# Peptides against a protein of PDB entry 4GMN, part 17

Target 1, 375 residues: chain A of PDB entry 4GMN
Amino acid sequence: RYANITLLALVTLASIGTDFQETLVKGNQGSRESPISAADEEWNGFDDADGDAMDVDQKSSSGEDQEEDYEEIDVKEDDEDDDDDSITSEMQADMERVVGADGTDDGDLEDLPTLRELIQTAVPQLIRLSNLPIDSDESLTIQSHALSALNNISWTISCLEFANGENANIHNAWYPTAKKIWRKTILPILEADSADLKLATQVTSLAWAVARVLHGETPTDGNPHRKFISLYHSSKQQAGGNSNSIEEPEDPFQGLGVKCIGVVGSLAHDPAPIEVNREVGVFLVTLLRQSNNVPPAEIVEALNQLFDIYGDEELACDKEVFWKDGFLKHLEEFLPKMRTLTKGIDKRTQPELRTRADEALLNLGRFVQYKKKHA

## One batch from the design tools (peptide; made by RFdiffusion4, then SolubleMPNN)

Design b1_p9_2_s4 (from b1_p9_2, 6 letters changed)
Fold by OpenDDE base, seed 5:
Structure b1_p9_2_s4 (fold): chain B 375 residues (1-375), chain A 9 residues (1-9)
Amino acid sequence: as target 1 above (375 residues)
Amino acid sequence: MRRKRPWEE
C-alpha cells in the first residue's frame, strides 16, 4: 500500500519533469513539433536543434506545372483531446513565467511556487529514495523511479538559460540541490560499481543533466570523470559481445556512450582543474582519432563538447591543454574524416543525426579556422 | 538559447 503510493508519487514527479521539458521546448520553438511520446519516457537529453535557420535563398527555378491530382486524404484529425491534464494550472503558470521571462532579473522563486516546491521539497526526498539500500526488487524499483524523476527535473532545469545572469534566482536555488544530487545520488551509485547497465544509463543521464548546470564547478571528489570514461569503455566492450540484449535506443543521441561524453565534457568546462580538463580533452580527441569505430552521434557530441570546452581563448585550458597538447592538429586531421562520416549518414533514415552531423562539421571547420587566426 | 560561440557567425 505505501509502496504503491510512493511509486505513484514518483511516476507523477517524473511526468511533471517531462511535461515541464515539453513546455520549455514548445515555448522556445513556437512551432507544433509532434508531442514526444507517453508519460513513461525518461527525457534523456535536449536536442540542441537551435539551428539558426540560415535563410537558404531558394532561387526560384521555374519547373513546369504537373497538376498531379493529390486526392485530399481527409485525415480526420481525431482530436483525441487527450487532455493530459497532468500539468496543474499552477505548474503551467510557473513554466510560462520561466519561458516568458524576457531576461527580467527580478523573477523571485516566490513567483515560481511549484518550481520552488519541486526543488526544495520534492528533490530532497527523491535524493533520499535514490540512496536507499538495494535489498529487494521493490527497493530497486523505487531507486529507478527516483532516478527518473531526478533526471527529468534536472534536464528541465538544465534547459534554462543561466548565461549573463538570466534565471539567476532559479540557478541559485538549483545549484546547492544539484551539488547534493551529485554527492548523495550520483557518486554513491558510481562508487557501487554495479554491472547494471540500466542503472548506469539512468545515473549517467542524471549526471549529464546536473553537469550541464554545474559544469567545472561539479564536485571533483573521487575523480568522477574517470569513472564515466571507464563506463564509456566498459559499455563498448559489452555492446561488442552481445548484439541481442541492449535495445539500442532508436534515438542515436540517447545511447550510454553519448551520455558519458556529455557528462565528461560538461565536467571539463572552466573552472575545472586543468588535470581534469586534460584527461577529458585527451579522451574526446582520442575518440576523433578512433572515429572509424565510434558511432556518429558520439562523434557529434564529442565535437560539441570540444567546441564548448575550448571555445574561449581567455580560459587557462586553452593555453595549458588545447595548444600545449596540440589539439588543433588533431581537429584539422579529423576534418576530412568528419566530411566522409557526415556524407555517409542517410538523410532519409537518420535526418536528425545527419542535420547535427552537418552542423558539427560546419562548426569544426569554423572552429579550426578561428583557432588558426588566434594561434 | 545556446551562447553564440566566438566563431559562429
Scores: peptide ipSAE 0.170, ipTM 0.863, DockQ to the pose 0.474
Fold by OpenDDE base, seed 2:
Order: structure tokens, then sequence, then C-alpha cells
Structure b1_p9_2_s4 (fold): chain B 375 residues (1-375), chain A 9 residues (1-9)
């Protein structure tokens, strides 16, 4: 009875976190739809003037239109508007304030009461529930739901902008809580070394969401980057043996490999120790060198992480890792492979993967040119 | 907004 109420509350908190994320993503996409003016760069096709007028005889075959009377099966789409009334009017108002907050309001979390209660009241309980001893299927279910709720809340907050001092109130409230999630939820689960790939995927997703805000300020206790690199390799060994048991997630970017890359990439940002940065950078560059058997989504994520880590020439990692370890050569040698990989993705069956690969290819060319100019 | 990378247009 108490467990069912706890599970229902955890499912509700996970739903709320998802809906909040979707609304923030929609709001942030609306701001990123700056009209890409279709500069119709008319690609002036080469005037290959060879005018061999093949006179293709228009044989007008008058095929008789058999009007097959398709009985309009009035499929009443019962739009069961699943009024997922999960979003309260107060939560919607908080979401609109967070999305609409032009970066001038150093407002206290007093103006965001729902978000305040999520961070200050709900998250500490979720951390407690995720760290319970696993002694039953019920405790495992509670942990899974607590991790899902923490994941959704953490992902939602990681979609907010913080880079220019925007949302500083939310950042300041979240930062100590994010470190607590890392130390009290993520690290203990990673140290338990469970063969449960579902649990590993959940904790790695949460770790990525947390590390997207904390970056190189993520606690380095116990070298977590090496644990995620090990998990990456272990996940590849298991996938090679039993093709039947891991439902590859329908979304290529939801794979455990992508999540591991996202975590370790985020951990390697300044002010991470140079040794951590180097180990991650070498891992990512090694994926590009060995790309023949690496999923395209993992290559896209590895490139994006390399661009973010080594994009600033003022950082110590630029001189001490990027240039010293010769990463530019590996990126340049990867350009023709990336072109082939990107062209091999079917736009019809995998439109998102193709779009993100086209973007990553464009950025790889630009990044290599930028680094060559700054050599 | 993600800090615009020096090579992003």
Amino acid sequence: as target 1 above (375 residues)
Amino acid sequence: MRRKRPWEE
C-alpha cells in the first residue's frame, strides 16, 4: 500500500519532469528558429551544354480511371485527448517565466515556487529513494522510478541557458543539488558494478544530464570518467554476443554508448584536471580512428564533445592535450570518413541522425580550418 | 544560448 503510493508519486514526478522538458525544448526551439533565411544559394549547376535532344515520344496511354469507390471508413479517431493534466497552471506559469526570462531578472527562486519545491523538497527525497538498499523487486522498482524522475528533472534543468549568467538563481539552487545527485546517487550505483544494463543506462543518462550543468566541476572522486569508459567498452562486448536481448533504442541517440560519450565529454571540460581531459580526449579520438564499427550516433556525439572541449584556445587543454597529442591530424584524417559515413545514412529512415551527422560534418570541416589557422 | 563556437556561423 505505501509502496504503491510511493510508486505513483514517483511516476507522477517523472511525468512532470518530461512535460517540463518538452515545453522548455519547444520554447528554446522557437527562439532558435531565427529564420534561417533560405539564402537560396542557387547552386548554379554546371551548364553542360551537350544538347542531345532525345525526342522521348509522349505515348499518351489513356489508362481508364477505375473509380474504386473507397468506402470512407469513418475511423472516428476517438482523440482520447489523454488530458495528461500533469502540468498544473502554476507549473505552466513557472515554465513560461523560465522560457521567457530575458537574462535581466536576477529573480530569486521565490518567483518560481514549483521549481523551488522540485529542487528543494522533491529531489532530496528522490536521492534518498534511489540510494535505498536493493533487497526486493519492489526496492528495484522504486530505485528505477526515482532515477527516472531525477533524470527528467536534471535533463530539464540542463536545457536552460547558464553560460552568460542567464538563470543564475536556478543555477545557484541546482548546483549543490546536482553535486549531491552525483555523490549520493550516481557514484554509489556505478561502484556497485551491476551487470544490469537497464540500471546502467538509467544512471548514465542521469550522469549526463548532471554533467551537462556541472561540466569540469563535476566531482572527480574515484575517477568516474574511467568507469564510464569501461561501461562503454563492456556494453559493446555484450551487444556483440547476444543480438536478441538489447532492443536497440528506436532513437540512436538514446543508446548507452552515446550516453557514455556525453558523460565523459562533459566531465573533460575546463576546469577538469588535464589528466582527465587527456584520457577522455584520447578515448574520443580513438573512436574516430576506429569508426568502421562505431554507430553513427556515437561518432556525432564524440565530434560534438571534441568541439566543445577543444574549441577555446585559451584553455590549458588546448596546448597541453589537443596540440601536444596531435589531435588535429586525427580530425583531418577523419574528414573523408565522416563524409562517407554521413552519406551512408538514409534521410528517409533516419532523418534526425542524418541532420545531426550533416551538421557534425560541417562543423568538423570548420573546426579543422579554424585550428589550422590558429596553429 | 550555447556559447557560439568561433567557427559556427
Scores: peptide ipSAE 0.161, ipTM 0.860, DockQ to the pose 0.479
Fold by OpenDDE base, seed 3:
Order: sequence, then structure tokens, then C-alpha cells
Structure b1_p9_2_s4 (fold): chain B 375 residues (1-375), chain A 9 residues (1-9)
Amino acid sequence: as target 1 above (375 residues)
Amino acid sequence: MRRKRPWEE
């Protein structure tokens, strides 16, 4: 009874987070920014496939043809347009304020009551639920749903602009909570070293969403970048060995490999320690060197991360890592391979992957020219 | 807006 209410509440919070995110993505698509497809983890509702097929042994009694005149009960299908108005009018008003807010207002969420309650009331409970001892299938289910709700909320917030002091109130409210999610939810699950790929995918998606806001200010305790690099390599070894098709997600950008790259890339941004930046940069450049065995979506993500990490020549990582470790040469040597890879993607069967690969190829050429001019 | 990268036109 309490479990079902908790489950329903978690499902509702996850749905609210998805719909809020879709609306933000649709609103942001009016600006030329490539759809952050990493956000479209559809909440795959629990298919309760426990349709216990009661074998009703319909004993074939040959009983007589009584034409019972079934009065056509004109069931007016009330088309209850299940306008799944999952987005409350209050949430819509908060969204309109977030899209319209020139970031001049003092760091209080007074004008964003729904977002305030999500951050201050809901998220602390979700963190608690994600940390329950796993002693039953019920506790595992609760953890999974708590992670999904945290994922959707964190992704939604990560789609907001913060780089120019925009949404500073939301950033300031979220920042301590994001660090708490990292330390209390993400790190303990990563330290448990579970062979559960579903749990690993969920925690890695959440880690990416959190790291997209915290960047190099993400807590470096226990070298989490190495854990995600290890998870990347472990996931590749498992996919190669067992014919248990890990159902490759229909979206090539939803793969655990892409998520691992997104996390470690985000962790390596300034002001990350130079050693963390170097280890991540070497990992990403190594993927490009080994590109013949790497999915195209992971190459696209690795390039985007390299561009974002090393795009600013004033950063310490430009001199101490990019130039010192000779990354430009590896990017130049990769250009012809990227052209071949991109041309090999069928526009008819994989239009998004082709578009993102064409963009990444264009940016790679421009980035190499930029770095050569600023050498 | 993603910070327009210095090489993005």
C-alpha cells in the first residue's frame, strides 16, 4: 500500500520532469542549438507484463443458440481527451518565467514556486529513496524510480542557460542540491561496483545531467572520472562477449558509451584539476585514434567534448594539456577518418546521427584551423 | 545560447 503510493508519486514526478523537459527542448529548438537528444530518456513506464494468464479452461459446453438480443448500450465513448495535462498551469507559468527571465533578479525562487518545491522538497526525498538498502525487488524498484525522477529533474535544469549569469537564481538554488545528488546518490552507487547495466545506465545519465551544470566544479573525491572511464571499457567488453543483446537503445545517443563520454567530458572543464583534464583528454583523443571500433555517436560526443574543453586558449588546460600532449596532431590525423565515417552514415536510416556527424566534422575542420592560427 | 565557439560562424 505505501509502496504503491510511493511508486505512483515517483512515476508522476518522472512524468512531470519529462514533459517539462520536452517543452523546454521544443522552446529552445527555436534557437539554432542542436537538440540535446541525451535528454529524451522517455520514461519507459513499467510494463507490468505480469498478466498472469489464468488458463480459464473454457470447457466447451455446446449450449444452445439463445440469441440474447444484446441491447447496443450506446457507450458514448466520452472521448475523455486524456489531455494528460501533466503540466499544471503553475508549471507552465514557471516555464514562461524561466524563458523570459533576464537574470537580474536576486537569487530567491519566490517567483518559481513549483521549481522551488521540486529542488527543496522533492529532490531531498528522492536522494533519500535512492539510498535505501537494497534488500528486496521492491527497494530496487523504488531506487530505479527515484533515479529516473532525479534524472528528469536534473536534465531539465541542465537545459537552462547559466553561462552569462542567466538564471543565476536557479543556478544558485540547484548548485548545492546537484552536489548533494553527486555525493549522496551517484558516488555510493558507483562505489558499489554493481554488474547491473540498467542501474549503471541510470546513474550515468543522472551523472551527466548533474555534471552538465557543475562542470569542473563537480566533486573530485574518489576520482569519479576514472570510474566512468572504467565503466565505458567494461560496457564494451560485455557487449562483445554475451549474445544477450543489450538492446542497443533505438537512439544511438542514448547508449551507455555516449553517456560515459558526456560525464567525463563535463567533469574535465575548467576549473577541473589539470590531472583530471589530462586523463579525460587522453581518453577522448584515444577514442578518435581507435575510431574504427567506436560507434559514430560516441565519436560525435567525444569531439563535442574536446571542442568545449579546449575551445578557450586562456585556460590552463590549453597550454598544460592540449599543446603539451600534442592533441592538435591527433585531431588533424582524424579529419580524413571523420569525413569517411560521416559519409558512411545513411541520411535515410539515421538522419539525426548524420546531421550531428556533419556538424561535428565541420566544427573539427574549423577547430583545427583555429588552433593552428593561435599556436 | 551555447557560447558561440570562436570558430563557429
Scores: peptide ipSAE 0.156, ipTM 0.856, DockQ to the pose 0.450; fails the geometry check
Fold by OpenDDE base, seed 4:
Structure b1_p9_2_s4 (fold): chain B 375 residues (1-375), chain A 9 residues (1-9)
Amino acid sequence: as target 1 above (375 residues)
Amino acid sequence: MRRKRPWEE
């Protein structure tokens, strides 16, 4: 009896997350004619605002090498896991201010209470349900539905613009919850190293949605980028052996490989540690070098992630990784291969994949030209 | 066909 009620509640929450997404997309379509996914924005580079190059005269002060032997003070991190699940009074006050702002779009105000209830009431319960011990087919079903609901909510929120301080109240409300989903749901499932490709696909989809908001501020504990890279490789080894049982998703962009690339790409953004960025960048560039054995959708995603990660020349990763590790050469050498790959996609049978590949090819040409100008 | 977004289960 209780299990059927819980299942019905989870199915209802997953439906609400989908319906809420349709509402947000319709609201945002009032301002932009096409649901351009963030992956569909044509990368044009950054226009150089005429920043007068202040000639910082590097006076080389030769200061002497005093090797002060700093004794490694073993600061015992008392891991007081203060699971202070306290919604900070500031978060609550900011959410109350949104309900009171006389913003001229009456539509956004009605949906905000529902979003608040989803983030504050539903998501914490879904996190708990996703972490239940799997002791029955019923508990596995509950976990799957909890992950589906978390996925739909997280993806919906990841479709909001947060650049330039847009939706800042939603971002601020979501940010700690997104970190909680990462630490309490995503990491434990990844660490369990389940051979269940369905579960791996669900958790990786959720991880991508969360990482699309957190970017390089995603918790780096346990090197999650390496876990997703490992999962990528493991998924390729399994697909090569069992020709019979994994219905490749009809949509090439819903494959586990694409999702793994999307996660690790998102994790590699500033302010991610330079070595995390490097490992991801090398992984992505390696996919391009091995493109003959990589699905076209994964190549498209890997290119988009490379453009997003290395688009800004002011970021430390541009100098320390992109230029230092010679990524431009690999991208330039890949241009002819990408043209061949894109032309090989049948517009009649795979129109979306062809469109995305044409866009990624255009952006690759522009990106290479931009980086050559700024070398 | 609507783009099945990565979240449209």
Scores: peptide ipSAE 0.036, ipTM 0.785, DockQ to the pose 0.040; fails the geometry check

Design b1_p9_4_s1 (from b1_p9_4, 5 letters changed)
Fold by OpenDDE base, seed 2:
Structure b1_p9_4_s1 (fold): chain B 375 residues (1-375), chain A 9 residues (1-9)
Amino acid sequence: as target 1 above (375 residues)
Amino acid sequence: FPLLPAPTV
């Protein structure tokens, strides 16, 4: 009885996290069909398509109204009671405020009561539930659902723009909580060294979502970047040996390998210790050198992470790692391989993977040209 | 470094 109520509450919190994500994506991005994840599905990340919203001043060119007379197909609404898990009017009002808000610098969420209760009331309980002693299948199920709810909430918050002091109130409220998730949920699970690839995937997804907000300010205690690099290598060894494929997610970007790359990339941003940045940068560049044996989605993610980490020449990691360790040469040598890899992706069977690979190839060409001008 | 936005399909 109490377990079923706890599980239902955790599923509901995971759903709320997903519904917020979908609405934030729909509000900030013009109509890209994000695949509707079911309320019971753990949101494993999305395409970072939106790094540079250049304000393209859409000069409204009035194109002429061609009234195409669409025949009203009288589709009888069969009232299937789709339990449309209707975003509450309060949640909708909070989302409309987040999309429209001039960021008040006060870390107070007075104007965002639903988000406040999620961060201040729900998340501390989810952290507690994710860190329970595992002594039964019931406690393992509770941990999994608590991780899914933390994942969905953390991903949703990671979709908010925090550059230039945008959403500073949300950032300031989330930041201490994100550090608490890292220290109390992520690190203990990573230290338990479980052979459970499902749990490893869940904690790595959550770690990516948290690290996308904390970046190089993510706690470096116990060198978590090395744990995720080790997890990456271990996952590759297991996939090669046992035909108990955890069904590779139909989405190539939902793979544990991509998530490990996303986490370690995010951890390597300034102000990360130069040693952490170097170990991550060497890992990422090594993937490019070994690209013949690496899934295309992991190559795309590794490239994006390299562009983000080393995109600013004023950062200490540019001089002390990028130039000092000769990364430009490796990126330049990878260009012809990336062209071959991208052309090898079938646009019909993997349209998204092809689109992201075409983008990463274009950005790689630009990045190499940029760095050559600043050499 | 300015990334290119994802190609509009």
Scores: peptide ipSAE 0.038, ipTM 0.744, DockQ to the pose 0.073
Fold by OpenDDE base, seed 5:
Structure b1_p9_4_s1 (fold): chain B 375 residues (1-375), chain A 9 residues (1-9)
Amino acid sequence: as target 1 above (375 residues)
Amino acid sequence: FPLLPAPTV
């Protein structure tokens, strides 16, 4: 009885975390026609306004009008209006305020009661449940569901804009809680050195969501970047050997390898220690050098992380790591390989992977040119 | 983004 109530509450909290993300995405889409995947910001290098327009002469070849008579297939729209109005009017009002709020500097969530209760009441209980001693299948199930709920809440919060002091009240409320998730949930699970790839995937997803907000301010205690690099390598060794591989997720961007790259990339941002940045940067550049044996989605993620880490020339990591360790040469040598890799992705069977690879290829060309101009 | 599916009980 108590177990089933706890599990139902954890399912409900995980669903609420997903529904909040969908509401944020829908709210942002109502204001901008482009789906802002927070991964899909085109690297708009600085406006050098000298656009010499290359006239591409599109020769119009007149192809013949074949009038194919399209039979109107009367598709009965079975309007299964499953209006699962799971979003309470209070949750919707909180999301509308988050999307419309000019940055108030006060870390007070008085105007965001649902988000306040998620951060202040729910998350501390989820941290407690994720830290139960594993002594039964019931305790393992509770841990897995608590990690799922923490992941969905943390991802939703990581989709908010915090640049330029936007959503500062939410950032200030989340920041100490995110550090508590890291120290109390993520680190103990990573230190337990479990061979459970499902648990490793859950904790790595949560770690990425938390690190997307904390960046280089993520606690460096115990060198967690090395644990995620080790997990990356261990996951590759296990996938090659046993036919009971957890089915690779149908989405190539949900793989444990991509998640490990996303975590370590986020951990390497300023103000991360230069040696942490160096170890991560060398890992990412090494993936590009070994790209013949690396999934395309992991290459896309590794490139995006390299652009975000080394995009600013004023950061200490630019001089002390990027230039000093000769990363530009490796990126330039990778350009022809990236063109071949991207062209090898079928647009019909993997449209998202192809789009994100075309964008990463474009950004790689721009980034190499930028860094050559600033050499 | 990589959301985990709602846990099925």
Scores: peptide ipSAE 0.023, ipTM 0.637, DockQ to the pose 0.144
Fold by OpenDDE base, seed 4:
Structure b1_p9_4_s1 (fold): chain B 375 residues (1-375), chain A 9 residues (1-9)
Amino acid sequence: as target 1 above (375 residues)
Amino acid sequence: FPLLPAPTV
C-alpha cells in the first residue's frame, strides 16, 4: 500500500517534469519560431564585436620585493560539514521581486512556484530515494523511478538559457541542488560498479542534464570524467558481445555512448582543470580518428562538444590543450571522413540524424576555418 | 532532449 503510493508519487513527479518541459518549449515557441534545442544551434564562430581597445597605459610601478617570512600556520581543515541547508528567505523574496518586474507573460509566473516546490521539496526526497539500499525488486523499482523523476526535472532545467544572467533566479536555486544530485546520487551509483546497463543509462542521462548546467564547475572529486570514459568503453564491449538483448533505442541520440560523450564534454568546459579538459579532448579527438567503428550520433555529439569546449580562444584550454595537442590537424583530417559519414545516412530512415550530421559537418568546416584564421 | 518517459504504472 505505501509502496504503491510512493511509486504513484514518483510517476507523477516524472510526469510533472516532462509537462513542465513541454510548457517551457511552448512558451519559447511563442517568442522564437523554432524550438532549436541549444544542441541544434549553428555555431557561428566568435562574432568580432568591434570592442574599441581602450589603450590602458600600464604604468609599470616597480614595487620593491619585501620578503615577508609568512610562518606556515598549519590551519587544521576542520571539515565542518556546514550543511548550510539555510535556503535564505531573502533569496526566496528576491525571486518573487524579479518575477514581478519583467513583463513576462502570466504563464511563467504560475509555473515558477511549481518549479520552486520541485527543487526545494521534491528533489531532496528523490535524492534520498535514489540512495536507498537495493535489497529487493521493490527498492530497485523505487530507485529507477526516483532517477527518472530527477532526470526529467534536471533536463527541463538544463533547457533554460542561463547565459548573460538569464533565469539567474532559477540557476541560483538549482545550482546547490544540482551539486547535491551529483555528490549524493550520481557519484555513489558510478562507484557501485554495477553491470546494469539500464541503471548506467539512467544515471548517465541524469549526469548529462546536471553537467549541462554546472559545466566545468561540476565537482571533480574522484575523476568522474574517467568513470564515464570507462563506462563508454565498457558499453561498447558489451554491445559487441550480446547482439540480442539490448534494444538499441529507436533514437540514436538516446544511446549510452552519446550520453557518456555529452557528460564528459560538459565536464570539460571552463573552468574545468586543464588536465580534465585534456583527457576529455583527447578522448573526443580519438573518437573522430576511430570514426569507422563509432555510431554517427556519437560523432555528431563529440563534434558539438569539441566546438563548445574550444570555440573561445580566450580560454586557457585553447592555448594549453587545443593548440598544444594539435587538435586542429585532427579536425582537418576528419573533414573528408565526416562528409562520407554524413552522406551515408539515409534521409528517409534517419531524418533527424541526417540533419544533425549535416549541421555538424557545416560547423566543422566553419570551426576549422575560424581556428586557421586565429592561429 | 533525452527525457526518460514517465514510468507507466
Scores: peptide ipSAE 0.022, ipTM 0.633, DockQ to the pose 0.143
Fold by OpenDDE base, seed 1:
Structure b1_p9_4_s1 (fold): chain B 375 residues (1-375), chain A 9 residues (1-9)
Amino acid sequence: as target 1 above (375 residues)
Amino acid sequence: FPLLPAPTV
């Protein structure tokens, strides 16, 4: 009884997190399409594709009006009360305020009651549930659902723009909670050194979502970047050994390798310690050098992370790591390999991977030119 | 460094 109520509440919180994400995406796209029931879907990342809305030229094919007189089959409306567990009007109003609000500086979520209750009431309980002793399959299930709910909430919040003081109220409310998730949920699970790849994937997804907001202000206690680099390497060793491959996620960007890169990239941003930045930067550049044995999606993510980390010449990491360790040479030497890699992706079978690779290739060319001009 | 959006083909 209590377990089922806890599981239902965790599924509902995971759904709410996903529904918020969908509402943010739809709000940004201006499209009023119906919510997809994502209650069972763990959001594992989003494309930072500023999707230039492809103007799908709706060629109005004027199909001729064949009035086929279909007989009115009086199908009795069985009122199946589809309890459409849809986005509440309060959640929609909160998301519309988040998308439309000029950032108020006060960390008071008075105008965002649903988001406030998620951050202040729900997340602290989810952190508690994720830290229960695992002594049964039931406790493992509760942990998994608590991690999924934390993941979906954390990802949704990480979709918000916080640059230039935008959403400062949400940022200020989330920031201490994000640090608490990191210290209380993520670090203890990473320290347990479990061989459970499902748990490792869940905690890494959550870690990426949290690190996308905290960046280089993410707590460096216990060198978590090295744990995620180790997890990256361990995941590659397991995939190579057993022909019972855990079904690689159908989406190349949902792989544990991509998530590990996203986490460590985010951890390496200013004001991260230069030693952390260097270790991550060397890891990412090493992936590019070894690109013949690296999935294309991981190369795309590693490039994007390198552009974000080293995109500002005023940062200490530009001088002390990028220039000092000769990263420009490695990026320039990788440019022809990236052209070959990108051209090798079939646009018909992997359109998204091809689009993101074409973008990363374009940005790599521009980034190399930028850095050569600012040398 | 300003990233460019994906080239619309």
Scores: peptide ipSAE 0.039, ipTM 0.750, DockQ to the pose 0.062

